# Peptides against a protein of PDB entry 4J2C: the designs that were tried, part 43

Target 1, 107 residues: chain A of PDB entry 4J2C
Amino acid sequence: MEDPFFVVKGEVQKAVNTAQGLFQRWTELLQDPSTATREEIDWTTNELRNNLRSIEWDLEDLDETISIVEANPRKFNLDATELSIRKAFITSTRQVVRDMKDQMSTS

## One batch from the design tools (peptide; aimed at target 1 D3 P4)

Design b2_p30_7_s3 (made by RFdiffusion4, then SolubleMPNN; from b2_p30_7, 19 letters changed)
Fold by OpenDDE base, seed 4:
Structure b2_p30_7_s3 (fold): chain B 107 residues (1-107), chain A 30 residues (1-30)
Amino acid sequence: as target 1 above (107 residues)
Amino acid sequence: SSREREEEEREKERKEREELRKKLREFYYN
């Protein structure tokens, strides 16, 4: 069986891109309320929050896999560079999500 | 509608992620 980490990584990145699009729309709706219905605001907000929550969940799963690999290095045979790339992805993606959540919470 | 299409796409993505989570568990816990 092939290591599914990179596939999940790709799907998480796709979800981030989707969230960024929703966040942009959310920002636009708040900047000009005349261009939005309450239904659209609520829908966009809900979709964005749900998407961010899903990303956070996936990142936790990915982070757990790293712990498993580090606890069983001979089983998975990943070099330090590969692990560094995986950790960097999780860290940077968490920051992107955190930035959006921070702006939403202060809105 | 655009919303309907977006919701359908989100459902597809949700199902795909669920399958991928299963694959992660299968690969890393076996």
Scores: peptide ipSAE 0.498, ipTM 0.821, DockQ to the pose 0.714
OpenDDE base, seeds 1, 2, 3, 5: peptide ipSAE 0.493, 0.497, 0.490, 0.496; ipTM 0.817, 0.822, 0.815, 0.821

Design b2_p30_7_s4 (made by RFdiffusion4, then SolubleMPNN; from b2_p30_7, 20 letters changed)
Fold by OpenDDE base, seed 1:
Structure b2_p30_7_s4 (fold): chain B 107 residues (1-107), chain A 30 residues (1-30)
Amino acid sequence: as target 1 above (107 residues)
Amino acid sequence: SSLSSRLQEEKKREEERKKLREKLKKFYYE
C-alpha cells in the first residue's frame, strides 16, 4: 500500500485555493453592498466556512499521521527531510486558514 | 469562471476525501 499523505496534501492545497477564492469574493461582497445580494453573501459565507472546516479536519488527520510516524519510526522509515516537509505544510496551511478565520471573525 | 471551476472541483472532492480518509486509516493505523 502506498502512503496516501501526498495525495491528501494535494487535495488540501486545492481546497485552500478554493477557500482563498471564496474569501476574496466574500470580501468583495461585504465591501460593496451595491453589487451584493443577501443570498450571495449568505451562500459565500456558508461555503467558505464549510471549506475551511473541511481543511482543518484534513489537517488534523495529517497531523495525527505525523504523530504516529514519530511514535513508530521503524514501521514507516521516513527520513527527517520528508517529515520536515510534512510538518511545514501543516503549519503553514493552518496559518493560512487562521488568517482567513480571523478576518471573518472581525467582520 | 475560475471560481466556479474551483467550486465544482470542491464538490467532487467530498467523495474523494472520504476515500482518502479511509486510506489514511488503513495505512497509518493498521
Scores: peptide ipSAE 0.531, ipTM 0.849, DockQ to the pose 0.631
OpenDDE base, seeds 2, 3, 4, 5: peptide ipSAE 0.528, 0.521, 0.526, 0.524; ipTM 0.827, 0.825, 0.827, 0.827; seed 3 fails the geometry check

Design b2_p30_8 (made by RFdiffusion4)
Pose (drawn by RFdiffusion4):
Structure b2_p30_8 (pose): chain A 104 residues (1-33, 37-107), chain P 30 residues (1-30)
Amino acid sequence: MEDPFFVVKGEVQKAVNTAQGLFQRWTELLQDPTREEIDWTTNELRNNLRSIEWDLEDLDETISIVEANPRKFNLDATELSIRKAFITSTRQVVRDMKDQMSTS
Amino acid sequence: SEEQEEIAEESAEAAEERAENHEKLHEYYS
């Protein structure tokens, strides 16, 4: 088989980008004073987070699985480090948005 | 709005692709 980690990584990257865009408009709709648009934007943004969060769990498990069985997966160590790094950074990106959503 | 519809369509399509790729990811790492 081919390793689909980078495919799913690409998908997570696109949802983050979508979330970043919705977050920007979401901030605007609050700072320059309708309800219907705010509600739609808020829930779609939460929809992007639901997909990202779920994908990050699975991707993080794959790293745990690869480390428990290194010979089967034969992953370059640098490549593997970059995978954990993606999860770390993406989790931080998602958390930060939610925090701004909570206070704003 | 048109923009909201476009985002929703893209999200539907991305969900479908994600479901197929998720199965492949579990099969590969099982």

Design b2_p30_8_s1 (made by RFdiffusion4, then SolubleMPNN; from b2_p30_8, 16 letters changed)
Fold by OpenDDE base, seed 5:
Parts: C-alpha cells; sequence; structure tokens
Structure b2_p30_8_s1 (fold): chain B 107 residues (1-107), chain A 30 residues (1-30)
C-alpha cells in the first residue's frame, strides 16, 4: 500500500490554487463595486470559504499523521528529511490560508 | 456559468475524496 499522505497533499495543493484564484476575484469585486453584482460577490465569497475549509480539514488529517509517525518512529521508518518536508508543507499552507481568512474577516 | 459549474463540481468531488482518503490514512497510519 502506498502512503496516502501524498494523495491528500495533492488535493490540498489543488484547493490552494483554486482558493488563490477566487481570492483574487473576491478582492477585485470589493475594490470596484460599480462593476460588481451582489450575486457574484456572494457566490465568490461562499466558494472561497468552502475551499478554505476544505484545505483546513485536509491539513488536520495530515497533521495527525505526523503525530502518529513521531510516536511510532520504528513502525514507519520515515526519513528525517521527508518528515521535515511534510511538516513544512502543513505549516506554510496553514499560513497561506490564515492570510486569506484574515483579509476576508477585516473587509 | 461554465466556470462556476466546474468549480462547484470540483468542490463536491473533493468532499467525496476526503472521506475515502480519511479511510486510507487511518488504515496506513493505524
Amino acid sequence: as target 1 above (107 residues)
Amino acid sequence: SSERKKLEEEQKEAEKKRKENRKKLKEFYS
């Protein structure tokens, strides 16, 4: 059985890319109300929030695997460098999500 | 409209995959 960590990681990366596009559109709509409709603003906001929540859910699952591996190092025998890469991915992705959420909450 | 439909479908599929992936993660990391 292949490690499903990478499958989930891939889904997170896709969701991040989608969220970034939606966030950019969200910003544009709010910066120029004269060219924006309430319908598009609402749709964009909702879709963006859905993507962000999706990312957060997957990151929680990935983060849990880290704890399990660290608690049972002999069982999984993961390379130290690989483990660091996984941790860095989770940390950096959470920061990206947090930055978008912070801007949305203050708008 | 086409773009919206695509994005909405992508989100739905992601939700389905999450359930399956959680099972796989649980199995592998049990």
Scores: peptide ipSAE 0.661, ipTM 0.922, DockQ to the pose 0.754
OpenDDE base, seeds 1, 2, 3, 4: peptide ipSAE 0.659, 0.659, 0.660, 0.660; ipTM 0.921, 0.922, 0.922, 0.922

Design b2_p30_8_s2 (made by RFdiffusion4, then SolubleMPNN; from b2_p30_8, 16 letters changed)
Fold by OpenDDE base, seed 4:
Structure b2_p30_8_s2 (fold): chain B 107 residues (1-107), chain A 30 residues (1-30)
Amino acid sequence: as target 1 above (107 residues)
Amino acid sequence: SEEREKLKEEQKKAEERRKKEREKLKKFYS
């Protein structure tokens, strides 16, 4: 069985891109109410929140794999560079999600 | 809108992929 980490990572990256698009639209809708309907605002907000929650869920799973690998280095045989890349991805993606959530909560 | 429906459909497909891969992830790292 091949390591599915990169596949999950890829899906997270796609979800981040989708969320960023929704976030941009969300910002535009709130910035110019004349171009926005309540329906679109609600839809965009809900879809954005759903995407962010999905990302956070996957990040939790990915983060757990890091702990498992570090506890069992011989079993998985990942080099330091690969492990660092994985950690950096999780950290940076969490920050991206946090930034969007913070802006949503303060708007 | 058509765009919303398209995005919603893509999200459903993505969720199905994610579900499968999460199970694989759990199995691989179990």
Scores: peptide ipSAE 0.528, ipTM 0.870, DockQ to the pose 0.921
OpenDDE base, seeds 1, 2, 3, 5: peptide ipSAE 0.525, 0.528, 0.518, 0.528; ipTM 0.868, 0.869, 0.862, 0.867

Design b2_p30_8_s3 (made by RFdiffusion4, then SolubleMPNN; from b2_p30_8, 16 letters changed)
Fold by OpenDDE base, seed 1:
Structure b2_p30_8_s3 (fold): chain B 107 residues (1-107), chain A 30 residues (1-30)
Amino acid sequence: as target 1 above (107 residues)
Amino acid sequence: SSEREKLLQEQKEAQKRREENLKKLKEFYS
């Protein structure tokens, strides 16, 4: 069986790109209310939050695999560099999500 | 909006993939 970690990683990366697009539109709508409708603001906000929540869910699943591997190193025998890359991906992606959420909560 | 419809459809498909991937993760990392 192939390691499904990379499949989920790919899905997260795809979702991040989608979220960034929605976040950009969200920012534009709130920056210039004269060009924004309440309907579009609500829709964009809702879809953005849904995407961010989905990303966070996937990251939790990926993070759990890290813990499992570290608890059972002989079973999985992952390269140290590979494990480091996996951890860095989760950490950096969480930061990207947090930055968007922080701006949404303060706007 | 066609753009919104495409996005919603992709999200539905992604959700199905997430469920499948979660099963795979649990199996591989069991």
Scores: peptide ipSAE 0.654, ipTM 0.920, DockQ to the pose 0.824
OpenDDE base, seeds 2, 3, 4, 5: peptide ipSAE 0.653, 0.652, 0.652, 0.653; ipTM 0.922, 0.920, 0.920, 0.920

Design b2_p30_8_s4 (made by RFdiffusion4, then SolubleMPNN; from b2_p30_8, 15 letters changed)
Fold by OpenDDE base, seed 5:
Structure b2_p30_8_s4 (fold): chain B 107 residues (1-107), chain A 30 residues (1-30)
Amino acid sequence: as target 1 above (107 residues)
Amino acid sequence: SSEREQLQQEQKEAEERRKENRKKLREFYS
């Protein structure tokens, strides 16, 4: 069967793009209250949190596959380069999420 | 708005796809 890692990776990338747009709007609303309503702030915040949570869920699943592959290298025909790419994707994406969450928690 | 509704619907559908993907991940990486 096809390796589902890439399907989940695609879902993560889509969610990141959505989150980035929502985060931008969230920032604009809070930086200029004269252009913001409480309703829009609440909606944007909620939708952003949902997307970030979705990303984190998927990253946990992907991270688990890494551990499985490393524990059973002969069962999975993945070279070191591919494994490194997968690890880098998870690490960098977690950083993007963390940066947004940090800004939200301090605002 | 229509845009908000679309975003919310996409989130819901993504959650359903996650369930399917988790099953596939378990099968492939079993």
Scores: peptide ipSAE 0.678, ipTM 0.930, DockQ to the pose 0.777
OpenDDE base, seeds 1, 2, 3, 4: peptide ipSAE 0.675, 0.676, 0.675, 0.676; ipTM 0.929, 0.930, 0.928, 0.929

